# Designs tried in a protein design run: peptides against a protein of PDB entry 3ESW. Part 30

Target 1, 322 residues: chain A of PDB entry 3ESW
Amino acid sequence: NNIDFDSIAKMLLIKYKDFILSKFKKAAPVENIRFQNLVHTNQFAQGVLGQSQHLCTVYDNPSWHSIVLETLDLDLIYKNVDKEFAKDGHAEGENIYTDYLVKELLRYFKQDFFKWCNKPDCNHCGQNTSENMTPLGSQGPNGEESKFNCGTVEIYKCNRCGNITRFPRYNDPIKLLETRKGRCGEWCNLFTLILKSFGLDVRYVWNREDHVWCEYFSNFLNRWVHVDSCEQSFDQPYIYSINWNKKMSYCIAFGKDGVVDVSKRYILQNELPRDQIKEEDLKFLCQFITKRLRYSLNDDEIYQLACRDEQEQIELIRGKTQ

## One batch from the design tools (peptide; aimed at target 1 Q311 I317)

Design b2_p17_4_s2 (made by RFdiffusion4, then SolubleMPNN; from b2_p17_4, 11 letters changed)
Fold by OpenDDE base, seed 1:
Parts: sequence; C-alpha cells; structure tokens
Structure b2_p17_4_s2 (fold): chain B 322 residues (1-322), chain A 17 residues (1-17)
Amino acid sequence: as target 1 above (322 residues)
Amino acid sequence: DKELVLFILELEKLKSL
C-alpha cells in the first residue's frame, strides 16, 4: 500500500490546527471559576492581572506612536542604521535591518535622548548638581504633576542653596518625551513605546526583583530577543544572572497578544524561591490572560501566534537561544 | 510532544514556500 505521505501531512496539519484553535475557544465555566478564585486569593496573581490590564494594551495607541516619531531624530537614526546595514547586512537579507534598527534605537536612546536620574539636579543651581541633593522622602503629586499619571514624587533638598527639587515619577510616556530622564521604570516605559511606534512586536518584561526591560520579536532571528534600554543591551539575557550575579524569582513578559513567564530565559543561576504562586497556577493564569487577549483574532492569527508560542516554549525548555 | 510540535512547525514552513 503506497503511503500517501502528502495526504497524511495535510491531515496532521488540519488536526493540529483544530486542536490549537480548540484551546483558544471561550473559557469554560470551570476555568472562569478557577481564574476568579486564583485572582481573589493569590496576591501575585492579582499583581500579574493588574499589570496585564495596563501593559498589554497601553502602548497600542496610534496617536502616541505619531508623537514619538515626530519627537525622535529619525534622520539620524536611519542614517546610522543604513550605515551599519551597508557593512554586512546585505548578506543576511532584509529582515536583519530591523535588528540594526533596534540596536541603533538602543544607542540613540541611551547616548543622545534619555538620561539616568538617580538624583535630580537642583532646579536652582542648574546642571551637574545632583551630588548636592539629599532625599527628604516621597509624597503625592501636585495638581500639575497629577495630569501626567504620576503616583509618587521624590523630594530632594539642595545642600548648597537649601531649595527643594521635586522628582515626579511620571508613568505617562508622552511626558517622558519632554522630561527625558528617569530610572529603569521610566526608561523601559518610554523605550517600549518607542519600539512599538516603529511597528515592532514588543513585550514589557517585569522582574519581581526591581528591574524591567523589553523583548523584541526579531523576524531575522525568528525569536524573542532581550532588549534593555538602560544597559544598551541587545540579545544578552544572561547579564542579570551572570554579569550582575542578580538573584531572581520571576520574569513575566506582557505584550498585546499574551502574557508569558520568561523566567527561564533570564534566571540562569541564583534562583530565588518561586513561592508566590504554584507553578501550575501561574501557567494557568498566563494562558488564561493570553486567551482573553486573543478573543478578537481570527483563526489564522490565533494559529500563527500559537505556533510562535510553541517555538518560544521549546526555546525556554532547551535553555538555549537559537 | 516537543518533537511533534517541531515537526508540525517545519511542515508549516514547507507549505509557505
């Protein structure tokens, strides 16, 4: 009997597609109950849900994308990208151009555009006066600061002139285009928006141990790539565990199409106890939120994303970036 | 099954060519 391998392959693909699509159907009543109970009883789950409600959708704003593109020096950026691409990019095809773009955006953002602010300069004494600043604590925003999604304002006194300087921790990324300074939170917030403004697939990665960064989906590498704007880092997921010797427990990625536990990509050593939630419950939570984010997508979009998810899961299990 | 997933993903790539 001549085995029609082509027919078998087609049947397998159809059955697999149907199986994948079945997972993304409307949640069963039992799954909804499990989700509600988990979010009600587990603080970590509440935190992940709360973050997903903001981080998964906030950057999908066309008006913000326009403002970003109007604010950046696009001529400089593309000039530098074209220059680097002309050296060796032609041999690798057009998809590598986007990797050069992300690398230039990292350079531009850190070197030309944004500043790290451990302490603000004194508003009275001017530039390079942060050494004279003593923290007095934090307070709520004033009426002006409140317009820009500010929850906290750090207060500093100048040891030289005695004046008070306010450092509002703005969460409005459009305000950050004006202020052009912050810590890891402000850096990652604005840089995530910048990458999104170029039409890129981007995730915001939250680490429980007080750091945040991005991931970019490289069409050239066909995977999610670590991107840290603070470090000007591209595809160096090991920097935290190995270079910093940082201890970590959880890394959660938030994107428009899903929430993913990416801890295995970044936690290579010095793993802290993962005691905030059961592993099965975290897996369920991320899958449940991801499923909700995809409810409006068509079957082909769902299938394509599911194939991408499976590739990522294989990568994460292997512990090797391909 | 990881091997099955990899196989299916490879088949999908071949279908697009």
Scores: peptide ipSAE 0.029, ipTM 0.660, DockQ to the pose 0.072
OpenDDE base, seeds 2, 3, 4, 5: peptide ipSAE 0.022, 0.022, 0.021, 0.023; ipTM 0.608, 0.614, 0.587, 0.628

Design b2_p17_4_s3 (made by RFdiffusion4, then SolubleMPNN; from b2_p17_4, 12 letters changed)
Fold by OpenDDE base, seed 1:
Structure b2_p17_4_s3 (fold): chain B 322 residues (1-322), chain A 17 residues (1-17)
Amino acid sequence: as target 1 above (322 residues)
Amino acid sequence: DKELVMFILELEELKKK
């Protein structure tokens, strides 16, 4: 009996698609109860949920994308991308162009556009006066600062002139296009929006041990790629664990299409205890939030994203980027 | 089964070509 392998393959793909789609159906009552109990009883779970409610949707704003594209020097950016692509990109096809774009955006952002601000310059003494600044603490925003989603203002006194300088920690990325300074939070916030403004698939990665970065889905590499705007880093997930010798417990990626525990990509050594939540409960939480984010998608979109999810899970388990 | 998933993903990629 000649086994029709083509027919078997087709049947397998149909059955697999049906199986995948069945997982993304509306949550059963028991799953809703488990979710509600988890976020009510576990502070880490509540934190992940709270972050997902903001980070998964805030960057999908067409008005913000327009403002970003109007603010950046697009002529310079594309000139540099075209120049680098012309050297070696033609051999790899059109999909590699986006990798060159992200690399140039990293360069442009760090070198030409944004500034690291450990301490602000004195408002009275002018530029390069941050060395003269003494922290006095933090306070709430004033009426003007409150307009730009500011929760905290750091207060500094100048040792030279004695004047007070305020450093508002703005969470409005449009305000950051004006101020053009901050720490890892401001860098990652604005850079995530910048990447999104170019129509890229981007995730915001939160590390429990006080760092944040991005991931970009490369169509050329067919995987999620580490992107750190602070470090001008592309595809170097090892920099934290190996280069910095940083100890870490959790890395959670937040995107419009899902929430994913990406700890295995970044925690290569010096793993801290993962004691904030049970591993099964974290897996359930991320899957549950991801399922909710996909409720409005059609069957083909759900299936394609599920295939990407499975490929990523295989990558994360193998510990090798293919 | 990871091997089965990988096989299915490979079949999906072959179907696109």
Scores: peptide ipSAE 0.088, ipTM 0.766, DockQ to the pose 0.074
OpenDDE base, seeds 2, 3, 4, 5: peptide ipSAE 0.037, 0.170, 0.022, 0.031; ipTM 0.705, 0.821, 0.606, 0.689; seed 3 fails the geometry check

Design b2_p17_4_s4 (made by RFdiffusion4, then SolubleMPNN; from b2_p17_4, 12 letters changed)
Fold by OpenDDE base, seed 3:
Structure b2_p17_4_s4 (fold): chain B 322 residues (1-322), chain A 17 residues (1-17)
Amino acid sequence: as target 1 above (322 residues)
Amino acid sequence: DKEKVLFILELLELKEK
């Protein structure tokens, strides 16, 4: 009896599609109760929810995308991408062009566009005076700084002229296009918006141990790719655990289509205790938020995204990129 | 279709762990 493998395959795919779609239907009352109880009783869960309400949607702003594209040197960027693509990209197919684009954006952002600000320059003494700056502490924003979603302002005194320089920690990425300086938070915030402005699938990765970076979905590699603008790093998820010997407990990725625990991609050694939430509750939380983010999508979009999610879960469990 | 079947089988195996 020739097993009709094609018939079995089709039947399995139909059943699997139906099963997936059933999971993304409107939440059952019991799931809503579980979710509400979790976010009210667990501080970490409340934090993840709060971050998702901002990070999953804030970068999907067409007006901001236009401002970004008008601000960047697109001629230089595409000239460099085209140059690198012309060397080797034709042999690997058109989908690799986006990987070259992200690599050039990493280069351009770090080398030509944005600056690391450990300490600000003195507003009175001018450029390259940060060495003369002494931190006095932090305070709330003034009336002008408050217009740009500023939560904290670092205060510095110049050791030469005695003047005070303010370093506002702006959360408005459009203001960061003007200031062009910051630390990991400002770098990741603006760079996430930049990648989104090119129409890429991008996630913001929050690490509990005071670092942040991006992931972008490579159509060429058919997976989520680590991207750190501070490090000009592409596909090097090991840099934190191995190169920095950083201890970490949680890495959570926030995107328009979902929230995912990506800790297994980045925490390769020196794992800190994961004691902030039960693993089953974190999994439930991420799935529940992801389900809510997809409520407006059609069945085919839901199915495609769910297949991508499951492929990522396989990758994270096996440690092998398929 | 074969790749999708293998993918489903792989998912089923992972769910039993």
Scores: peptide ipSAE 0.025, ipTM 0.575, DockQ to the pose 0.830
OpenDDE base, seeds 1, 2, 4, 5: peptide ipSAE 0.022, 0.019, 0.021, 0.020; ipTM 0.590, 0.537, 0.521, 0.551; seed 2 fails the geometry check

Design b2_p17_5 (made by RFdiffusion4)
Pose (drawn by RFdiffusion4):
Structure b2_p17_5 (pose): chain A 322 residues (1-322), chain P 17 residues (1-17); non-standard residues A184 YCM
Amino acid sequence: as target 1 above (322 residues)
Amino acid sequence: SPLEQLDQILEYFSLTS
């Protein structure tokens, strides 16, 4: 009995596919209650549910993608990307070009395109002039800025001239292309859209302790890569937990293909208690949403995606890549 | 290879169990 593994191996891969294609089916009403209900037991759940709705489908928008592309200096971007591919791009330029592009986009975005804003500059006084602004609080948007999906307008008084500069907080990333300023918040909104506009596979990562950033899929490193535009950072998920010494509890990724707990990639010390939701329920929550996000996908798509997800779980469950 | 792919699947289910 030279036991045939190659037979048994090839078999199973077949059986596994059926298991997978079954998993991403129906929404049998049994687990549906578990969902509709959990979203009322718990607000961390309603939180994730809400954000999934604002953040997964939203950046897939050709009208926007095009405007961003018109607006960005592609000649400049691709020139530099090409210049860096010139100083050899790995023996295997095996989709490495895509990585060099993301890196350059980070540079352009930071060094060139978008600017930080704590207090705003005075609208009437010069440009470099923010530390003589004392804030008078926040309020609703006026008629004009209401168009751009704005909730709060922070208003400021200039002690040197008396005029009031205002700093609307927009969610319409196309509006940000114009204003070209803001904090993580909008820096991240626009940067996610920018990444999506090059057709990259992109995600919005949300840290409960008030920070947001991106994840991009590097086919070259065939895994997700942490991208933070504010810090012009490429592959440095430790940056928050270690470098900044920031304490964190949860991290959640959002995208067209799914919602995934990516905490383990980032919360690698200074761990805070995860006391917001039964861990079993969170797994369920993401799975149900990810499953819902894929009813209209075909079998080949449902499967190839589920494997990428699995490859990610073993990366997170374990302590490393591969 | 088929064997490497099966090992990967088995590892996934072992870790998630």

Design b2_p17_5_s1 (made by RFdiffusion4, then SolubleMPNN; from b2_p17_5, 11 letters changed)
Fold by OpenDDE base, seed 4:
Structure b2_p17_5_s1 (fold): chain B 322 residues (1-322), chain A 17 residues (1-17)
Amino acid sequence: as target 1 above (322 residues)
Amino acid sequence: SAEDLVNKILEYEKLMK
């Protein structure tokens, strides 16, 4: 009896698709109850939910994308991308071009566009005066600062002239296109929007231990790639655990299509206790939010994303990014 | 992925033919 492998393969694929699609159906009442109980009883879960409500959708704004593209020196960017792409002997139309684009955006953003602000320069004394600035503390935004989603304003006094300089921590990425300065939060916020403005699949990665970065889905590498705008880093997930010797407990990625615990990609050593939530509950939470984010997608989109999810989970288990 | 598995099955078929 000749085994009809083609028929078996087709049947397997159909059954597998049906199985995957069944997982992304509307949550059962029991799952909704579990979710509600979890976010009401666990502060970490509530925090993840709150972040997902913002970070998963805020960057999918076509008006913002237009403003970004109008603000960036696209001629310079594409000139540099084309130059480096051609230098490496790649043919036009290769998916790898997007990796070159992201690398140039990292360069452009760090070298030409945005500035790190540990302390602000004195508004009176001018450039390169941050060394003379003494922190006085933080306060709420004024009426003008409040227009740009500002939660906190850091206050500094100049030791030279005695004047006060305000450093508002803006969360409006469009305002950051004007100010062009900040710390990891402002860097990651604006850079996430920049990548999104080029039509890229991007996630915002939140680390509980006060750092944030991006992931970009490379069609060439067929995986999520670590991207840190602060470090001009592409595909170096080890920099935190190894180079910085940073201790970390949780890294959570937030994207339009899902919320994923990516801790295994970045926490390679010096793992802190994961005691904020049960591992099963965190897994449930991320899956539940991901299901909700995909409710409007068609079966083909759901299936493609599920295949991507499975590949990522295999990668995270195997530690292949090491 | 399921597609990868299907492709492996189909490749295996070709090898067994």
Scores: peptide ipSAE 0.026, ipTM 0.611, DockQ to the pose 0.110
OpenDDE base, seeds 1, 2, 3, 5: peptide ipSAE 0.016, 0.019, 0.017, 0.026; ipTM 0.476, 0.545, 0.512, 0.497; seeds 2, 3 fail the geometry check

Design b2_p17_5_s2 (made by RFdiffusion4, then SolubleMPNN; from b2_p17_5, 10 letters changed)
Fold by OpenDDE base, seed 3:
Structure b2_p17_5_s2 (fold): chain B 322 residues (1-322), chain A 17 residues (1-17)
Amino acid sequence: as target 1 above (322 residues)
Amino acid sequence: SAEELVNFILELEKLLS
């Protein structure tokens, strides 16, 4: 008997849609109680919630997107993307264009736009003077620095001229468009905004072991793709665990549509103890926050996102980044 | 394809069970 896959698929879609929609209904009182208890009793859960309240929504700012697009050399970017797409992209279909765009943005950002700042240059001595800078410690922001969501300022003294140079750690990504320098935090913050400004689905990935990067949802690859602006890296989730031999415990992705534990994508070896929260509680927490982020979405949007979520979960379980 | 979708949903059901 020829299996009528079309009929079965339709029935399964309806049933699955209904099932998924049932899960994304308003939280039951018991779930709310569990959530409240978890975030009040577990510090890691509090941290994840706190980060979600910022990172899941901060980059969805149309005014910021406009400022970004006005600041970048779009002519250069699209020229390079078009050039690479014209070589081999036509064979793979139009969806690959966005992958070329992200790759060019990685190149442009690292090579042409932003600078790594281990130590600042001396404000008095000028360019390429960072070698003469001695760290004196950190302090709070001054009145001007505080305008740009600055939590801390690193203080350096020039060994040549004796002057003090301040390196404020700005969290305002618009200020970073001006300063164009920083470390992994500033790089990831601004680059996440840049990708969002092109209308891309982007998540901010927080690693507990003091690194951050982003993920982009590739329509061509039909999955979340690792993107690290510091490394100019596209689809190389293994670089931390394997290339750097980095030890890690948690990687959490924060996006407008959800919070996801993506540790399995990046922690391939040298896993540190995951002792900050019970695995079932972390899963519940991420699902609960994700559910809240989707409360305003319609049934079709919820269903499509849920299918994407489950596909990602299958990917993460199977280890098939083929 | 419809077959791919069926297989996908079947895999999902396994994960959810």
Scores: peptide ipSAE 0.022, ipTM 0.563, DockQ to the pose 0.516
OpenDDE base, seeds 1, 2, 4, 5: peptide ipSAE 0.022, 0.022, 0.024, 0.023; ipTM 0.558, 0.582, 0.537, 0.579; seeds 4, 5 fail the geometry check

Design b2_p17_5_s3 (made by RFdiffusion4, then SolubleMPNN; from b2_p17_5, 9 letters changed)
Fold by OpenDDE base, seed 1:
Structure b2_p17_5_s3 (fold): chain B 322 residues (1-322), chain A 17 residues (1-17)
Amino acid sequence: as target 1 above (322 residues)
Amino acid sequence: SAIEQVQFILELEKLMS
């Protein structure tokens, strides 16, 4: 019997597609109950849900994208990208151009655009006076600071002139285009918006141990790529565990199309106890939120994203970037 | 493994596209 392998393959693909699509149907009542119970009883789950409600959608603002593109030196950026692409990129095809763009954006952001602020400069004494600043604590925003989604203001006293300098921790990324300074939170917030403004697939990665970074989906590499604006780092997921010898428990990625536990990509050693939630419950939570984020997508979009998800899961299980 | 099965299906999809 000549087994028609092509017909079998087609049939398997159809059945697989149908199976995948069935997973993204509206949640059953039992799943909704499980979800509600989980987020009401588990603080970590509640935190992940709260972050997803903001981080998964906030950067999909066309008005913000326009403001970003009008603010950046696009002529300089594209000049540098074109230069690097002309040198090495022609042999690798057009998809590599976006990798060069992200690398240049990392350079531009760190070297030309944004500043790390451990302590602010004294408003009275001027530039390079942060060494003279003593922290007095934190307080709520004033009326002006409150306009820019500010939850906390750090207060500093100048040891030289005695004046008080305020360092508002703004969460409005458009305000950060003006202030041009911050720590890992402000860096990652604005840089995520910058990448999104170029039409890229981007996720915000939250680490429980007080760090944040991005992931970019490279069409050239056909995978999610680690991107840290603070470190000017591209495709170096090992820097935290290996180079910093950082201890970590959870890394969660938040994007418009899903929430994913990416801990296996970044936690290569020095793993802290994962005791905040049951592994099965975390998996369920991320899948449930992802399913909700995809409710408006058509079957083809759902299928394509599901295939991407499976490829990522294979990568994460193997512990190797493919 | 379930992973190998998914990989196989994804590879088949790529070949059939």
Scores: peptide ipSAE 0.022, ipTM 0.568, DockQ to the pose 0.085
OpenDDE base, seeds 2, 3, 4, 5: peptide ipSAE 0.019, 0.019, 0.014, 0.019; ipTM 0.532, 0.536, 0.507, 0.564

Design b2_p17_5_s4 (made by RFdiffusion4, then SolubleMPNN; from b2_p17_5, 10 letters changed)
Fold by OpenDDE base, seed 1:
Structure b2_p17_5_s4 (fold): chain B 322 residues (1-322), chain A 17 residues (1-17)
Amino acid sequence: as target 1 above (322 residues)
Amino acid sequence: SSIDLVNEILEYEKLMS
């Protein structure tokens, strides 16, 4: 009996597609109850849900994308991308161009556009005066600062002139296009918006141990790629665990199409106890939020994303990024 | 290939079970 292996493979693919689509149906009442109980009883789960409600959708704003593209030096950016692509890119195909774009955006952002602010310069003494600044603490925003989604303002006194300088921690990424300074939070917030403004698939990665970065889906590499704007880093997920010797417990990625525990990509050593939630409950939570984010998608979109998810999970299990 | 995808899927399901 000549087993038509091609026919069997096609039949298996159809059955698999139907099976995958069945998993993305509306949650059963029991799953809704489990979800509600989890987010009401577990603080970590509540935090992940709260972050997903903001980070998964806030960057999908066409008006913001236009403002970003109007603010950046696109002529310089594309000139540099074209220059690097002309050297090496033609042999590797057109998909590699986007990797060169992301690498140039990392360079441009760190070198030409944005500034790290450990302490602000004195508003009275001018540039390069941050060494003279003493922290006095933090307070709530004033009436002007409150217009730009500011939750906290750091207060500094100048040791030279005695004047007070305010450093508002703005969460409005459009305000960050003006201020051009911040720490890891402001860097990652604005850089995530910048990448989204170029039409890229981007996730915001939150680390419980006080760091944040991005992931970009490379069509050339056919995977999610680590991107850290603070470090000008592309595809170096090991920098935290290995280079910094950082101890970490959780890394959660937030994108428009899903929430994913990406801890296995970044926590290569010095793992802290994962005691904030049961592993099964975290897996359930991320899957549940991901299903909700995909409810408006068609069957083909759901299937394509599910295939991408599966490839990522295989990567994370096999440790291919190690 | 479609066959490679099916094999990866089956492997994933085994690893996640």
Scores: peptide ipSAE 0.011, ipTM 0.454, DockQ to the pose 0.565
OpenDDE base, seeds 2, 3, 4, 5: peptide ipSAE 0.010, 0.009, 0.007, 0.009; ipTM 0.471, 0.465, 0.372, 0.460; seeds 2, 3 fail the geometry check

Design b2_p17_6 (made by RFdiffusion4)
Pose (drawn by RFdiffusion4):
Structure b2_p17_6 (pose): chain A 322 residues (1-322), chain P 17 residues (1-17); non-standard residues A184 YCM
Amino acid sequence: as target 1 above (322 residues)
Amino acid sequence: SELEFLEFINFLREKYS
């Protein structure tokens, strides 16, 4: 009995596909309650649910993608990307071009395109002039800035001239293309959209301890890559936990294809207690949403995606890539 | 156990790709 593995191996891969295609089916009402209910037991759940609604579908918008592309200096971007491909781009330029593009976009965005804003500059006094602004709090948007999905307008008084500069906080990323300033918040909103506009596979990563950033899928490194625009950073998920020494509890990724707990990629010391939701329930929560996010996908899509997800679990469960 | 199973499936995929 030379036991045939190649037979048994080829078989199984077949059986596994059925297991997978079954998993991403229905929404049998049994687990539906578990969902509609969990979202009332727990607000960390409602939190994730709400964000999934604001953040997964939103950046897939051709109208927007095109405006961003019109607006960005593609000639400049692609020139530099091409210049860096010139100083050889790995023996296997095997979709490495895509990585060089993301890196350059980070540079352009930071060095060139968008600008940070703690207190705003005075609207009437010069440009470099923010530290003479004392804030008078926040309030609702006026008629004009109400158009751009704004909740809070921080207002400031200029002690040197008396006028009041205002700093609306917008969520319409197309509006940010114009204003070209802000904090992680909008820096990240616009940068996610920018990444999506090159048709990249992109995600919004949310840290409960007030920071947001991106994840991009590098076909060259065939895994998700951490991208933080504020820090012009490429593949440095440790940056928060170690370099900054920031204490963190949870990290959640959002995208068209799904919602995934990516904590393990980032919270690699200074771990805070994860005391917000039964870990079993969180796994369920993401799975149910990811599953819901895929009813309209076909079998080949449902499967290829589920494998990428699995490849990611092993990466996180373990301590490394591959 | 689940992890070992997933690593096994992954191995098979790589071998019979």

Design b2_p17_6_s1 (made by RFdiffusion4, then SolubleMPNN; from b2_p17_6, 9 letters changed)
Fold by OpenDDE base, seed 4:
Structure b2_p17_6_s1 (fold): chain B 322 residues (1-322), chain A 17 residues (1-17)
Amino acid sequence: as target 1 above (322 residues)
Amino acid sequence: DELELKLLIQKLREKFK
């Protein structure tokens, strides 16, 4: 009676695959009802859904990827990547090269390409005049600004010349390639597109406490890696909770293949009350949206993503990426 | 319990890769 443990293990894995795939089938009527009720009754859930409808798909635009790649100084970027990669003695073709690429893109974006805009320069007085600008408030976009998915325009008056300067908060990342300035929203928006344009798996992370950043899936590290373009930060998820001593309640990651509560990765101390939604309902919501995003995928794709999800779930529970 | 199961499945996958 030699129990073939390997055979049993293989059969278990097959049955487990079938079980996992069954979870990604079309939602049952009861799940649809629960989902509809949740998004209609809970404002936070509605917000997450609304964000998912945009953030999960907007960056998967081949035309935008081409425009990005044509706009960036690729020669400089790859020169620097190759230099740092060679310096550390890695073999060509190793998965670690993409980590070097992301690190260089962080450097390039912050130092060479994009500008932080606390206040705009005066349109009349010219460069380096932001110190003379007084905020007057915000208003809706004009006809021209509205062409570039602008939701809000900040209005400033120059203390020197008295002229009004508009700072439109563009959500069109292609427009941001032209303007090359903004705050955390513009930075994260364009940087997410940049990373996607290199064929990387990227998520947009929304923090309820008014910050946003990215995650990149490192094939070398075999996990999601924190990436903050504003901070030129790679794999430093602790910077908000520890370095900034920031209080936070929710961090939600939005990607083409799913929506994930990543709060446990970033909220290490000073946790604010998670009172916007029941934990079970948030888990359900993220899973439901994720199922919808994967609806067109084949069984093998679904299973591979599910394996990745399980690994991340283990990581988030353990609090260690090791 | 769910975590333990996932860990076991992960170990099994790693063995049969």
Scores: peptide ipSAE 0.376, ipTM 0.902, DockQ to the pose 0.923
OpenDDE base, seeds 1, 2, 3, 5: peptide ipSAE 0.371, 0.363, 0.361, 0.339; ipTM 0.903, 0.898, 0.897, 0.889

